# Peptides against a protein of PDB entry 5VZU: the designs that were tried, part 57

Target 1, 271 residues: chain A of PDB entry 5VZU
Amino acid sequence: GRTLEDIFHEHMQELILMKFIYTSQYDNCLTYRRIYLPPSRPDDLIKPGLFKGTYGSHGLEIVMLSFHGRRARGTKITGDPNIPAGQQTVEIDLRHRIQLPDLENQRNFNELSRIVLEVRERVRQEQQEGGHEAGEGRGRQGPRESQPSPAQPRAEAPSKGPDGTPGEDGGEPGDAVAAAEQPAQCGQGQPFVLPVGVSSRNEDYPRTCRMCFYGTGLIAGHGFTSPERTPGVFILFDEDRFGFVWLELKSFSLYSRVQATFRNADAPSPQ

## One batch from the design tools (peptide; aimed at target 1 S57 K76)

Design b2_p25_4_s2 (made by RFdiffusion4, then SolubleMPNN; from b2_p25_4, 8 letters changed)
Fold by OpenDDE base, seed 1:
Structure b2_p25_4_s2 (fold): chain B 271 residues (1-271), chain A 25 residues (1-25)
Amino acid sequence: as target 1 above (271 residues)
Amino acid sequence: SPNVPVVFTEEEKKMIEEFLKKLEE
């Protein structure tokens, strides 16, 4: 049978060969793209910008985090053998907050999987309903032949008098038990741990998180073959750190803000 | 890699990480 070493060597040889092929293609034509930092908005969850990924297989991974209303996007600045530069590695739905369970239940991968898959189904339903409303609205542009329907005279229906006898029915005030809306604990950090069987490069991830959101990650084979979106969890740790749990891959990626200042990196104002 | 749908064992992942670490040294 193949040894783990054989499988590893075959995989690494493929990765090295792919990296070499892509790098060697650059010797013939290097396309440089100027990167602009996205403008920050007051409603942005955190300041947009460059983040360094700390996941082992590809070396230095740089992602641009940007906000687009109810969505956040991670765009690859660095490509890898699977996902080219400029692809959206993660897409976050800021409408669908994930509430993590207590710390004990956070170790249960099946519980996290249940929560994420329930949110995925809601997102899918909302997309189907929104597609139906958009379909019905386009059908009614039948030609408005403005036939001037003759103004039939408004028959003055007689003002029947206001004899509102106040029926006294003293309906007992049903105790509306005000369901105490548990104040959405906006931004209080909760204890955080990865589920058992979710791999991280190291255990040096933050053990508290501010909030989590549903998202999807882009996965592909070597050479960007069979690209698909897989469900995951965006985890905001702080202003400078976020993570992504790749649910199906049982993997965690940690991203840390690049603190470097770039001159003239701001997006040109739309003229 | 999170970008690869290939499921490695934890042992395979560890070997990959150790090899990549040696390439960065």
Scores: peptide ipSAE 0.033, ipTM 0.557, DockQ to the pose 0.122
OpenDDE base, seeds 2, 3, 4, 5: peptide ipSAE 0.032, 0.025, 0.031, 0.030; ipTM 0.529, 0.459, 0.477, 0.520; seed 2 fails the geometry check

Design b2_p25_4_s3 (made by RFdiffusion4, then SolubleMPNN; from b2_p25_4, 10 letters changed)
Fold by OpenDDE base, seed 2:
Structure b2_p25_4_s3 (fold): chain B 271 residues (1-271), chain A 25 residues (1-25)
Amino acid sequence: as target 1 above (271 residues)
Amino acid sequence: SPNVPTVFTEEEKKLIKEFLELLKE
């Protein structure tokens, strides 16, 4: 049978071969595309821009973070053997905030998994309901042919009687103490730790986070084969750092802002 | 398997290193 070592060597050979193919393709057709930074908006969660990720076998990955109303998007600037440049590596739903449990329960991967999967199910339900409303609106333009359907006789259903005894049962209104969702104080970072069994390339990740959101990440085989979206958690640490927990992959990716000031990197103003 | 942002285990890092050394010969 193939040993784990054989499988690993085959995978590494394939990965290196793919990297070689991708790099050799650049020698034949270097298309330089100018990258423009997204315009910053007042409602953006953080300043949009370039972020560097240092994860996996691929080394340095650059993503562009941009905001699109209630969605955030990470777009690959650097391609890898699996996901080419220009693909959306992460999609974040800013409507679905995830509240992390206490630090003890954050170590439990099953608890994080439960929370994320519950949010994923809500997102699916919202998409199905919104899809039904859009579908029903187009169907009704069939021509009203006015065929006069004949008056079938109303059968007289009988008049059963009156007895009105007013049972006084004064059920006390149980004060549903609306647990005041403590306004998540935008200023104090929550203590943060990765769940046990989530792999991080470096244990030097921020130990406090500002907020988390539901998101999906793009995964694919070598050569962009069988691309799919996997559920995850976008973790905002600060203005310059975010993470993504790949739930099914049990992996964490840390992204840090590229602090390089590019002259004339701003998007041309719409004329 | 879709290429996970594969955080290499220390064992995998060792195998990668050994493999990269073999590619230099």
Scores: peptide ipSAE 0.034, ipTM 0.585, DockQ to the pose 0.091
OpenDDE base, seeds 1, 3, 4, 5: peptide ipSAE 0.027, 0.022, 0.024, 0.028; ipTM 0.557, 0.498, 0.464, 0.561

Design b2_p25_4_s4 (made by RFdiffusion4, then SolubleMPNN; from b2_p25_4, 12 letters changed)
Fold by OpenDDE base, seed 4:
Structure b2_p25_4_s4 (fold): chain B 271 residues (1-271), chain A 25 residues (1-25)
Amino acid sequence: as target 1 above (271 residues)
Amino acid sequence: SPNVPTVFTEEERELIKKFLKKLLE
């Protein structure tokens, strides 16, 4: 059987080789792509922008966080040996909030797993239902042979004017119980802890979170082999920090805003 | 994207260090 040492040896050999290939490409040709920061919208959960991730064997990753209606997206700005730049490393469904249990039950990985997998199943059902509605709407418009329907004449329908008296039925305006706008709870930060068995690179993660959402993360083998999306939890800590719990990987990634101001990084106004 | 394993234990880090040392020898 392979020892743990053998597995790490093979993995590290491939990782070093891929890293060497990536670094050696800089010696031949530096291709620069201009990156534009997404415009901030009032409905954005936080200001969009560049975030620094420090997780795994890859060290430092830069991700662009952007908002797309009820979805958030993390796009890789830096490539790694597994996933190239420009890929969507995380996709967050802002419709599917994860309610974390109390701090004691947050330590239970199986409880978090249950909650996430239940939401995953709801998302799959919604996608299947929405896929069926979109599928049935492509009914075969068979070629309607445009038979020239003959111009039947304008019959002048007569002007009957009867004086029907408006009955003043004074229907009492039923008190529309104004559905109390649940005050946008300026979300009192909930105490946060990682479940037992979820590995964090740093113990210095925020111990309070604002909101959590269902999401998926992209994983792949070296050279972007067998790419798949795994379930996880997006954790909003504050305006400048978010995390992602990779459920199947039992790992946590922390992302912190890049505080650098970029001149001329705004997207050109759509002409 | 996190590679599997995404986070190394301290034991795994020491294995990686030993590996890297052997590659540089």
Scores: peptide ipSAE 0.025, ipTM 0.513, DockQ to the pose 0.208
OpenDDE base, seeds 1, 2, 3, 5: peptide ipSAE 0.025, 0.025, 0.025, 0.024; ipTM 0.527, 0.556, 0.512, 0.516

Design b2_p25_5 (made by RFdiffusion4)
Pose (drawn by RFdiffusion4):
Structure b2_p25_5 (pose): chain A 212 residues (1-129, 189-271), chain P 25 residues (1-25)
Amino acid sequence: GRTLEDIFHEHMQELILMKFIYTSQYDNCLTYRRIYLPPSRPDDLIKPGLFKGTYGSHGLEIVMLSFHGRRARGTKITGDPNIPAGQQTVEIDLRHRIQLPDLENQRNFNELSRIVLEVRERVRQEQQEGQPFVLPVGVSSRNEDYPRTCRMCFYGTGLIAGHGFTSPERTPGVFILFDEDRFGFVWLELKSFSLYSRVQATFRNADAPSPQ
Amino acid sequence: DLFEEEAEAFIEELQENDFWVPEYS
């Protein structure tokens, strides 16, 4: 929904062109691999499926939310040269909720950082052996209309890599649940916010034979 | 928005292909 002008500034102009060129080299001679929608589950769930998400200058990407015990997974359906399609873009730890402060403390980025790194450490120890909401100051959000109320928060980690999916790594963050079908992820080391929203469309023949 | 349009187009592609995704090299 833009022209060459609105894009010719600039890093996105490049990424958009590469994509167009690259994808169009297929002239619709494509191979398709099977995917499935995730299993629904009662008590042990807060609702799976496809979501549209903001991935910075790459634009929106489609991500599938699925539940695997005390962890939720976000798997890329569409992706980008940094973190490709098919990868785990986010992992939400559902046993480590994070309390939300009043608005003024939410605004304080360092308080959020200290709190998140604390949980990261407690998690490393374990493994080794709604109210008003606002993003902290200094955290970017492409959306800006992110909901200003939220139901809860959890510790999670996202996967990052340089161009070519080089040296991928988990970086700490915090997952934010807004309503039944909108959620967010604060990328702590990037001071960046990704806003996700449910894909409302219905899909035929997409259920999996079983959880395995 | 351009990215929104791409996302919607991809969703429609999933509907048409009985929920198959393209395999890019």

Design b2_p25_5_s1 (made by RFdiffusion4, then SolubleMPNN; from b2_p25_5, 11 letters changed)
Fold by OpenDDE base, seed 3:
Parts: structure tokens; sequence; C-alpha cells
Structure b2_p25_5_s1 (fold): chain B 271 residues (1-271), chain A 25 residues (1-25)
């Protein structure tokens, strides 16, 4: 178990880190970029925008949530010593919904791990198959050498074969009742709990979720060393809250919408 | 917490700086 000293040390490191991030970004940065709020679309899972998130021992960060067709992205607005600002901290595949088990089985980390890794393998297979179709189409423009090979005339051969009677057997086409995928009742919240052994900064997370999706999170060492994408679960709680379970790290990040009204954050109208 | 206060200040500065964020190379 974490000792009181471990908790105190982690908290002190977090405070020092957040102070460093705050002071270094605006006072010491030589290059700035303008960010815009992503335009809202009717098909967006929730309204895009800024969210305050927890990132393990690094404490609170600011992430921009945006939607890109069947993908969602969390982009870091705050940099940290591991991952600089502007990196995509989370990438969500909205094609690959994760169904959480019942509340009892949600406590089992191995069950969640199984479900996520099965989805990861499907995503990998789909990427391999889609890569093959794009490759084959370009090759066959071999030069049509138009060689005029000559007209030789040959013969009529005539023959025969027979009248076989059309047996009428009117086999009724069994109506393959396409099992109408019952539109998963998107409205009823499922009971939610973190698996045993998944660390959260606090136990104050929503105990019901709407939907879950497969995603990947970015991890790196200090100075953005050896960046890699790890599997995880995006959890939509409500319009203003989502979570991410970092499967390999056994950690949970909670993100809450920044409620500030932004006057100048609208993307310039495409001219 | 102080980390929450610092993050709130960062959001305030983000708004005050008209959504200019540090662009680290």
Amino acid sequence: as target 1 above (271 residues)
Amino acid sequence: SLSEELADKFVEELIENDFLVPDFP
C-alpha cells in the first residue's frame, strides 16, 4: 500500500511540477501558437472543448477534446516534462465500442484487460487488411503494347446438347430476418467502478457511464523520450465528463469540462 | 489543492492571452 510518506512525496512533486509548467510556459516561452476551439458538429459524441484532466502523479492538465469523423482526440494544451503541449495524449476509436461487464466483473482487471486486448487485435487486423487493398490498385498499368496480331478465321463447330427440363421447385426464400441491431439504448447509464488495482487520484469519479470506446494513450519518458501508444478505455460519463483507463499503467484519468465562456475561441469561418 | 489553483490560473492566463499557447519545438 502507499505509505503516508509516499502520498506526501507524490503531492509535493505534483505541486512543484505544476508550478514549473505554469511559470515556464508563459514567462519563458519564445514561440506561441493560437489555439481555436474545434467547431461543433451534430454527430459529435459530446460538445468538443477544453477539459481539465488528471494525469497520474503529474496532477492537473488541460486537454482539448475534438472529433474527427469516427475518431476523437485529446490534445495537450499544457505540456509536462514527459509530453509537450500539442501532442495527442489520447486517440479514441469511436468505431470500437467497449461493453463493460456487470459491476461485479468490472472489479476484475483481467476481464477488462481481455476485452481491451481483443478489440486492439481487431483494430490491428482491420489496419492490415485496409493497407493491402490500397497497395494492389496501382501496379497493373503495364504498357498496353498494342501488337496487332492477325485475324485468322477459324471454324464453325456446331454441336448439340440437350433440353434438360426446368424443375420448378419453388423453395421459399427464408427471410433472413436481419437481426435489427437494437439501437443500444444510448440513454441509460450503466453502473461503473474501477477495477481493483487501477489507481485513481481520487475516489470521486462518476459511478455511472454512458458509453465506452477503445483508445490509445501517449506515454513517454522525461524529455519526450521513447514515446509510445498504449491501449486504454475511453469512458463517457456525461456531456461534461469523460475518463481514460490506461490499461498497461493501471491508472485512471478523469477529465471535466472547463465551463469558461470563450469569446475569441471560435475558429475563423472558412473563407 | 495548489495544483488545482495553478491549473485554474493557467486557464485564466490562456483566456487572457487570447488562446496563445507555448509552442515548444
Scores: peptide ipSAE 0.083, ipTM 0.684, DockQ to the pose 0.531
OpenDDE base, seeds 1, 2, 4, 5: peptide ipSAE 0.043, 0.043, 0.097, 0.037; ipTM 0.553, 0.576, 0.685, 0.462; seed 4 fails the geometry check

Design b2_p25_5_s2 (made by RFdiffusion4, then SolubleMPNN; from b2_p25_5, 13 letters changed)
Fold by OpenDDE base, seed 2:
Order: structure tokens, then C-alpha cells, then sequence
Structure b2_p25_5_s2 (fold): chain B 271 residues (1-271), chain A 25 residues (1-25)
């Protein structure tokens, strides 16, 4: 079995590797941009800022969480061998809340997969409908000369007759007790567990969550080859912690707020 | 944790570099 010493050495090697990766990006980059901490808004789901997260086998990454109306965005501040700094690692749709099932059904990966894929399909439909409304508005200005199509005569459909035998079938109204979906009170955490077969670097993830949303995560090959967006779940645990379930990768990333005080990191006030 | 120390080191590095981050095309 792995010793505690082996685990410690592996963890140290991963941290050294991550340090090498992010420093090597600075040494090999010709173009830099200044980052600013996102301004906090009253309607933000949580305070925006820097979060430290774990990405699969690569180790510790820093992501900036920001809010953009009904979307949230995670932007990589650190790069990895697959996805460079400055890329949007996660994009969250705050319109599409995911309701997690009970704790027993949360262990079922296929159930979570079903829920996420149903929401993904709704998002695609909404995008297609919104694209059609924007497209149809330009096309109709052609002056279609209305040639008068001749009135074809309505054939009279025959009046079939009245036989009204009142069958008294007294079917008892089964009280469909509409289980009042107790509005998930915005203040009470739901019990949370990862599905079986979802890998996490840290088993000490929060066992309660506030809410979940549909999102997409960016994946790529080494050197940012064939970048694509995969479906996932953004999980808000608390004010300082969120997770992302990478559905296709069967992976979970936990993000925790960086509590460091920043000097001169705020955006310049609009003059 | 060691991950926290690395995060703190990177935050310090960002501050020392005036919050400049590399931009890859």
C-alpha cells in the first residue's frame, strides 16, 4: 500500500510540477495582461474573486470566479499543460438550476448524467429558438404581392347524431397528493455526495451543498490541442467553496477561496 | 496544507508581478 511518506512525496512532486508549469508560462510568454479582481455586485451569487482548485492529475490551479448577469465564469489564472492561463475553464448558466435527488440517488452517476443531459438539451433548444427569432426579423421585408387565392368551397362535414348514454362510472378521485415540492429554502444546505465512479483528489469535499447549476468545462490535449466544452455541474457549497463535476471525465474539482489580501488588485474606478 | 502554501506563493508572485498574467493566443 502507499505509505503516508509516499503520498507526501507524490503531493510534493505535483506541487513542484505545478510551480514549474506556471513559472515556465511566464518565461515563454511574450504577451501579458493585468488582471483585476472582479467588482462585487449585490446580485452576485457569492463574492467574486480568486479560488484555488484541483484539476485532475495536474494539481493546484488558481481560477478567477466572476459574474456576468445570468452567467458565471471561471478564468484560469494559472495554466496547465493542456489549457493555458487566461482561458475560461468553466462557464456556468445561472438560469438553469439543477436539483439534486436524495442522497441515495445522488450515488447513481446515471441519474446525475440524465439530469445534466436533459438541461443541456433545454439550453440547446433555447439557443436555437433565440437564433431563429434573430434570423426571421431580417428576412420578411420582401414585398410579396398578395395574389388573391380563390376561395375553395368548405365541404359541410355531416352532423353525426346525439346518443348520450350517461355512463355513471364513479371513479373515485384518487387524491394525487401533489407532494408540495418544498421550495428548497435558499438557506438550508442539501446533503451532498459524489456519484460512484466520480474521481476526486480530495475526499474531504463538503457533504452539504446550497445549490447546483448547469455549466460547461473546457478540456484540451497537451499544448491546447482540440479544445472542447464538456457538460458539467457547478455545485455551490458555501460563500467560499464551489465544485465542478466534469460529467464526461467523471471527475470532480473542488475550489476554495483564496483568503489573501490583495494590494492594488481592484479594477480602477471608472473615472 | 501544501496546496495552501503554493496558492499563497502564487498570490505573492502575482503581487510581485503587478498582477500580470500570460496571454496565450
Amino acid sequence: as target 1 above (271 residues)
Amino acid sequence: SLSEKLADEFVRFLQENDFLVPVFP
Scores: peptide ipSAE 0.239, ipTM 0.827, DockQ to the pose 0.483
OpenDDE base, seeds 1, 3, 4, 5: peptide ipSAE 0.138, 0.197, 0.213, 0.201; ipTM 0.723, 0.796, 0.794, 0.782

Design b2_p25_5_s3 (made by RFdiffusion4, then SolubleMPNN; from b2_p25_5, 14 letters changed)
Fold by OpenDDE base, seed 4:
Structure b2_p25_5_s3 (fold): chain B 271 residues (1-271), chain A 25 residues (1-25)
Amino acid sequence: as target 1 above (271 residues)
Amino acid sequence: SLSQKLADAFVEELIKNNFLVPDLP
């Protein structure tokens, strides 16, 4: 009988062959789309750009990281058999910071799972509340039938005089307790370790992270079947490295900035 | 069984290598 190793090897060869067929010039009609790098903004968490995934068995995985206000997005530049190019592989909510526990408790997958699922529930509630406010606001614009009420000439009511008594009401300046802007703690890196049971391709990941955020990753079967969003943690390590913990998959993906300068990669200025 | 442990390890390796998206139960 085939060993599991033989089956794995055959399956890996088949996937490599599929990738080769899709990337091979056998399709006489290769359509090339120009990709533009997103412009950097001062408020961007890090410089947007191309990142290389280190996790992919399919070889080179490239993701474009971009910032959209309080959201970050990872868009696949390279497709794989599951997720085609142009899909948003990760969507990060920069409003929902994940606070990692100490290193001892970071080893506990169930604790990370609890923290992430509590944030997921808050995000769901905020979406429902925001959906209700948007729903109630639309309902009250019933068509005001503009019945043309006839212009009755309302009479000139007389110009009563200017009696200018200056009421001195010395309203005490209520101490607006300045909500202490929690000082943007210049993100002192915290020690980082993967939970026990989270699979990493390599143990060579940064052992210090700047900050973490709630996010969702896209997963699908071969041929982009049954695509769904799974909860996870975006981990910012530094200016050039981030990770994503796929909570339900118990997997970690590391991304490193592509250290290449592309000519003419900037988006044309909107005229 | 040993066969189940091997199957589970194989599925884990397929997931790790992004060859399989587990059908979440």
Scores: peptide ipSAE 0.015, ipTM 0.404, DockQ to the pose 0.028
OpenDDE base, seeds 1, 2, 3, 5: peptide ipSAE 0.014, 0.000, 0.000, 0.006; ipTM 0.386, 0.335, 0.379, 0.361

Design b2_p25_5_s4 (made by RFdiffusion4, then SolubleMPNN; from b2_p25_5, 12 letters changed)
Fold by OpenDDE base, seed 5:
Formats: C-alpha cells, sequence, structure tokens
Structure b2_p25_5_s4 (fold): chain B 271 residues (1-271), chain A 25 residues (1-25)
C-alpha cells in the first residue's frame, strides 16, 4: 500500500506541476494557439484525442494523440519543468510492432530491453539505407561536361561468325520472399505485466494489451535542456487506454482518454 | 485521485479558455 509519505510526495508533485502549468505557461504566455482535435481517419489505430497520463516522477500530463500515416504522436498539451507544452512527448512507429513474450518472460526487463533494442537497430538501418538511396540519386546530376572525346576511327573489326547458341541459363528469379506482414492478429488481447524494476505510479494498469509498437519518448533536463529521444514501447490496451514504457528510465506511463465534450475543439471545416 | 481532479480542472480550464494553449517558439 502507498505510505502516507508516498501519497504526500505524489500530491506535492502534482501540485507543483499544476502550479507550473498555470503560472509559467498559461498565465505568462504572450502567444497562444488554438488546439483542435485531430480529424479521425478510418486507418487510425484508435480515435485521436486528448489523453491524461503520468509523466515519470512529475505526475499528470495531458497529451494529444494523433495519427500521421504509419506514425502516431503524443503531443504535450500540458508542459512540465523539463518539457514544455507543444512538444512531442512520444513518437510511435506503427511499422514496427513489438511482440511481447509470454507472461513469465514479460517480467524480465532484460528480455523486453533486448526486443526493443533489436527493433531500434532495424529502424536505424532502414534510416541509413533510405539516406543512401536519397544520396546516390543526387550524385548523378553532376553536369557531364561533354568533353568532345576525339573521334578515334572505328577500325572495322572483322565479322566473326554466327552460331554461338546462347545457353538458356534460366536463372530462376529468386522469389523475393516478401516478408509476410504477419497479419495483426486482432485476437483476444495478450496478458500484460510490467517487467520487474519498471516503476509505475499507478499499479492499476490493464493486465491485457491489444498490441505493442516501437516508439521513442522525449526526455530533457529542467528548462528543456539537452532534449533527447529514448527508446520505448507503446502499448495499446483498448480504444481509450494506452501505455508507454520508457526503457532507459525504467518507467511506465498510463494514458487514459479524456471523455470531455469539446464544443469548440472541432477543426474548422475547410471552407 | 488528486491527479484525476487536476486533470478534470485542467480540462475545464481548456474549455473555459477555448482551447488556447501556449505557442512556444
Amino acid sequence: as target 1 above (271 residues)
Amino acid sequence: SLSEKLADEFVEWLQENDFLVPDFP
């Protein structure tokens, strides 16, 4: 059970965060923008919208979840002392599904770490290969200064005779085994447990997940110093809940949909 | 929880402020 000290510490952190949000961002900000709920698309993994979450040891955050093709983004609506509002706290690569092991092996942090780091390395390789193809395409447009190579006279090399039957080396085109995108088994949710040593502020997280994806989370020092992306796992629980495992921080954030009705949050219809 | 109350208060604040949020440069 939470100690009185744990409850007090959590309460103080939440109060400090709220004080920061109101006094540092909203009350003293000179420039405001309106946020709109992202339009829902048929291909969206879940309905986009506002989610309440826990950010490490700082407490409550509000994030906007949005979908951008094969990427999802969590954008901070609330800032904290480390990461201001408007920053992308999480970026999810929907191309890179993470397969969690069985429930026994899910308790092993090193196993999860291995799986995530293997996916991270694949993402890095794909970025390097895509960078090389873009680089080679630009290199060929060097202006061929057509130096007029002097017309050396074509010596009429004599007509060697005919009959070399081309051997039909029927090189079977090696079937490029299209890596079968394992159909996302929309099966019964997989049993889910946090690895030992991953901290959760709330132990009341869903014990079943629908699917997981590779992602990166933004971390920074106080005042947004030295911002960096750390590897993590996006865990879809259901239509209204997702989690993020911060691998390096050994922390878990649970995000739950805000059920508020927003009268003015609809994007203006494109006139 | 306190976190839930603070979330609800912030959502109410967003509604009252017509979803105007800080635009950090």
Scores: peptide ipSAE 0.051, ipTM 0.616, DockQ to the pose 0.508
OpenDDE base, seeds 1, 2, 3, 4: peptide ipSAE 0.039, 0.046, 0.042, 0.043; ipTM 0.524, 0.462, 0.611, 0.532

Design b2_p25_6 (made by RFdiffusion4)
Pose (drawn by RFdiffusion4):
Structure b2_p25_6 (pose): chain A 212 residues (1-129, 189-271), chain P 25 residues (1-25)
Amino acid sequence: GRTLEDIFHEHMQELILMKFIYTSQYDNCLTYRRIYLPPSRPDDLIKPGLFKGTYGSHGLEIVMLSFHGRRARGTKITGDPNIPAGQQTVEIDLRHRIQLPDLENQRNFNELSRIVLEVRERVRQEQQEGQPFVLPVGVSSRNEDYPRTCRMCFYGTGLIAGHGFTSPERTPGVFILFDEDRFGFVWLELKSFSLYSRVQATFRNADAPSPQ
Amino acid sequence: VGDKLDPPPAEEVEEARAEFEERLD
């Protein structure tokens, strides 16, 4: 929904062109691989499926939320040269809730960082052996109309890599649940916010034979 | 996320621009 002008500034103008060129080399001679929608589950769930998400200069990407015990997974359906389609873009630790402070403390980025890194450390120890909401100051959000109220937060990690999916790594963050079908992820080391929203469309023949 | 990640090599951008110009011509 833009022209060559609104894009010729600039890093996105490049990424957009590469995509167009690359994808169009397929001239619709394509191979498709099967995917499934995730299993629903009662008590042990807060609702799975496909979501549109903001991935910075790559634009929106489609990400599938699925539940695997005390962890939620976000798997890329569409992706980008940094973190490709089919990868785990996010992992939400559902046994490590994070309390939300009043608005003024939410604004303080360092408080959020100290709190998140604390949980990361507690997690490393374990494994080794709604109210008003605002983003902290200095955290970017492409969306800006992110909901200003939220139901809860959890520790999570996102996957990052350089171009070509080079040296991928988990970085700490925080997952934010707004309503039944909108959620967010603060990328702590990138001071960046990704806002996700449910794909409302219904899908035929997409259920999996079983959880395995 | 993408705003803070490494950009693609310049050679790949130049190649994509060349192929786009050929399509316009």

Design b2_p25_6_s1 (made by RFdiffusion4, then SolubleMPNN; from b2_p25_6, 12 letters changed)
Fold by OpenDDE base, seed 1:
Structure b2_p25_6_s1 (fold): chain B 271 residues (1-271), chain A 25 residues (1-25)
Amino acid sequence: as target 1 above (271 residues)
Amino acid sequence: AGDFLSRPPKEEVEKAREIFKKLLE
């Protein structure tokens, strides 16, 4: 019977062969596209830019991290056999923070899975409710009854309405208990560990994280077949490092900022 | 191996998970 090792070897051989085919096919036809770094905004969670993903079988993957209001996006700069360049490899919902448990319970994959799937269900409900409000607004195209001709404005006289006495009724101001916005605790970085059974190609990942968010990752077969979004966790480690836990795949991808200073990589100012 | 982005057929992932489960038991 095929061992796991045989399946991994066959799959690794296929990926090596595909990479070899891709590299060899492009030797004769290099199309260069200029990439601009997205402008930084004050409200951006971290500085947007290029990040290197450590995909051990896919080799060097570069993604552009950008912020779009309450969403973050990782866009593939390098394509792979499954997902071409320009696709959104990750989409992060910055409205849906994931609270990781304590370090002991972080080892439990089922606990992380529960937390992520509960958030996924909330996101789905919010999308359904927002879809209903948008749907009801379109239905009231009542028939345009032909409004009849504007009859001339008769200038009827200004009747002096009487001096209604101001009743003093001193309604007590109900104490609106201002729900104290709990200050967004700039959470001291919490201890971080991958759950048991989550595969990391690099064991040298940060052992402390700042924030986690719900997100979805793009997965596809070879040649971008049957593309779908899978649930995951975006993990912000620091200004230069983030991770993504692919929940269904039980895998972790680490991304590190490309520290290379690119001259003239800034987006042209909108004229 | 982190080839997880190349969808191995769901069945191969499940078989792989079952074998890993048996190796960890």
Scores: peptide ipSAE 0.020, ipTM 0.488, DockQ to the pose 0.126
OpenDDE base, seeds 2, 3, 4, 5: peptide ipSAE 0.017, 0.017, 0.019, 0.017; ipTM 0.530, 0.511, 0.551, 0.526; seeds 4, 5 fail the geometry check

Design b2_p25_6_s2 (made by RFdiffusion4, then SolubleMPNN; from b2_p25_6, 11 letters changed)
Fold by OpenDDE base, seed 4:
Structure b2_p25_6_s2 (fold): chain B 271 residues (1-271), chain A 25 residues (1-25)
Amino acid sequence: as target 1 above (271 residues)
Amino acid sequence: IGDFLSKPPKEEVEKARKKFLELLK
């Protein structure tokens, strides 16, 4: 039988070949585009920037993490044989937090699958409802026929009508107990484990996470054929690390901040 | 992720493999 080493060697050869196919499609013409780092905002979940991911067979990937109000986005800086550079590899909905169960139930893939799929259906419903409100609002601008300007009727006089009786009604100030918005406690990280049957390239992933969100990941065939969005979980570990669980693929990707400082990487101020 | 995705047509892979092996010589 093939050894695990033989399988790994054959797999690595196929990856090198796929990388060769991908790079050879451009007739050795390399186009360089300047990439600007996203500006950091006070409302950003973490500092935006470059993250290094490991996607099993794809090897090393560089992703730009950026924040767009209630959404986060991972944009591929490095392309692969399936998904070219500049594509949105992950889209995170920061409105849809995933609550992980206890550590015992986190090992159950079916429980994670249930939670994610329930959130996916809510996101679909909200998109349909928001699409209907936007659709109904456009239908009522029928052409306002220019009705002709009717004539200015005259300014009749201000009659002085009378008496202000001062009704004393001493309405007691109902103590509106302002429900103290519990300050979003920088929540104590919860214990984290991958579900059984979710593959990780590295078993050395953080065993504590700050928070999780619903997201979608982009998958495609070689040459960017049949691109689709699959459901997943964005896992924030800390300021410098996040993960993505690809639910349908039963795969986990870990991303770590690129610690390199880039000179002149800031976007030019809008003039 | 790549292992879960559709492979390119076998003929294109073999053509590229041949070209790759020719460049290694």
Scores: peptide ipSAE 0.022, ipTM 0.463, DockQ to the pose 0.578
OpenDDE base, seeds 1, 2, 3, 5: peptide ipSAE 0.019, 0.017, 0.012, 0.012; ipTM 0.430, 0.452, 0.357, 0.337

Design b2_p25_6_s3 (made by RFdiffusion4, then SolubleMPNN; from b2_p25_6, 11 letters changed)
Fold by OpenDDE base, seed 4:
Structure b2_p25_6_s3 (fold): chain B 271 residues (1-271), chain A 25 residues (1-25)
Amino acid sequence: as target 1 above (271 residues)
Amino acid sequence: MGDYLSRPPEEEVKEAREKFLELLK
C-alpha cells in the first residue's frame, strides 16, 4: 500500500515539477514587478486588496481584488501553468446581482445554472445594444467643407413690452409618493450551500453569504492556450472572504484576504 | 469542455521532469 510518506513524496515531486515548469516558462528570468494596492473608495463593495485562494487543481493563488465602478476584477498575482500572472482571472458585474434560491433549491445545480445563464444572456444583449449605439455615431462625419458663410448684419429687433397677466392656476402638487428607498438592508446573510456536484477543495466554506453577482472567469489550457471566459457566480461572504463558482467547471474557489500589512504599497498619488 | 482543471498533459510533465532531472545532474 502507498504510505503517507509515499503520497507526500509524490505530492512534493508534483509541486517541485510544477514550480520548475513555471520557472522554465519564463526563461529562468524571475521578473519582479512592484505591486501597488488599489486605493479604497467609499463605493467599493469591500476593501480592495490581496486575497489568497484555492483555484481548481493549481493549489494556492494570490489575486488582487479591485473595483472599477460597477465592476470588480480579480487580477492574478501568481501565475499558474494555464494562466500567467497579470491576467484577469475573474471579472464581476456588480450591476447583475444573482439572487440565490432557498437552501433546498441551492443544492440543485441545474437551478443555479438556469439563473446564471439567464443573466449571461441579459449581459450579452446589453453589450450588443451598447455596441450598436457606439457604432452608429462614428459614421457620418463626412468632411464638411467649411464654406465661409458671409457676415450678414445685426438687425435690431424691437422692444415690444406687453403686460400679460400671470393666471394663478393653483395646480395641486400631486403627492409624488416618494418611492421608499428600501433601506439598503445591511443584508442579513442568506444561508449558503454549494450545489450538489460542485467540487470544493476546502469543505470549510462559509455557510452564509451577503450578496452574489454574475461574473466570468478566465480559463485556458497549459501555456495559456485557447483562453476563454466562462460564466460564474461571485459570492461575497464577508469583508475578508469571497468565492467564485465556476459554472461549467463545476468548481468552487474560496478567496481569503491576506492580512499582511505592506509598507509603501500605496499607489503613488497621480501627480 | 477543455480539461482546464486537469493536470498538465502527461507528455509536458514528462518533458519537464526529464529537463528537471538533467539540471540536477
Scores: peptide ipSAE 0.025, ipTM 0.521, DockQ to the pose 0.371
OpenDDE base, seeds 1, 2, 3, 5: peptide ipSAE 0.026, 0.021, 0.018, 0.022; ipTM 0.541, 0.500, 0.425, 0.516; seeds 1, 2, 5 fail the geometry check

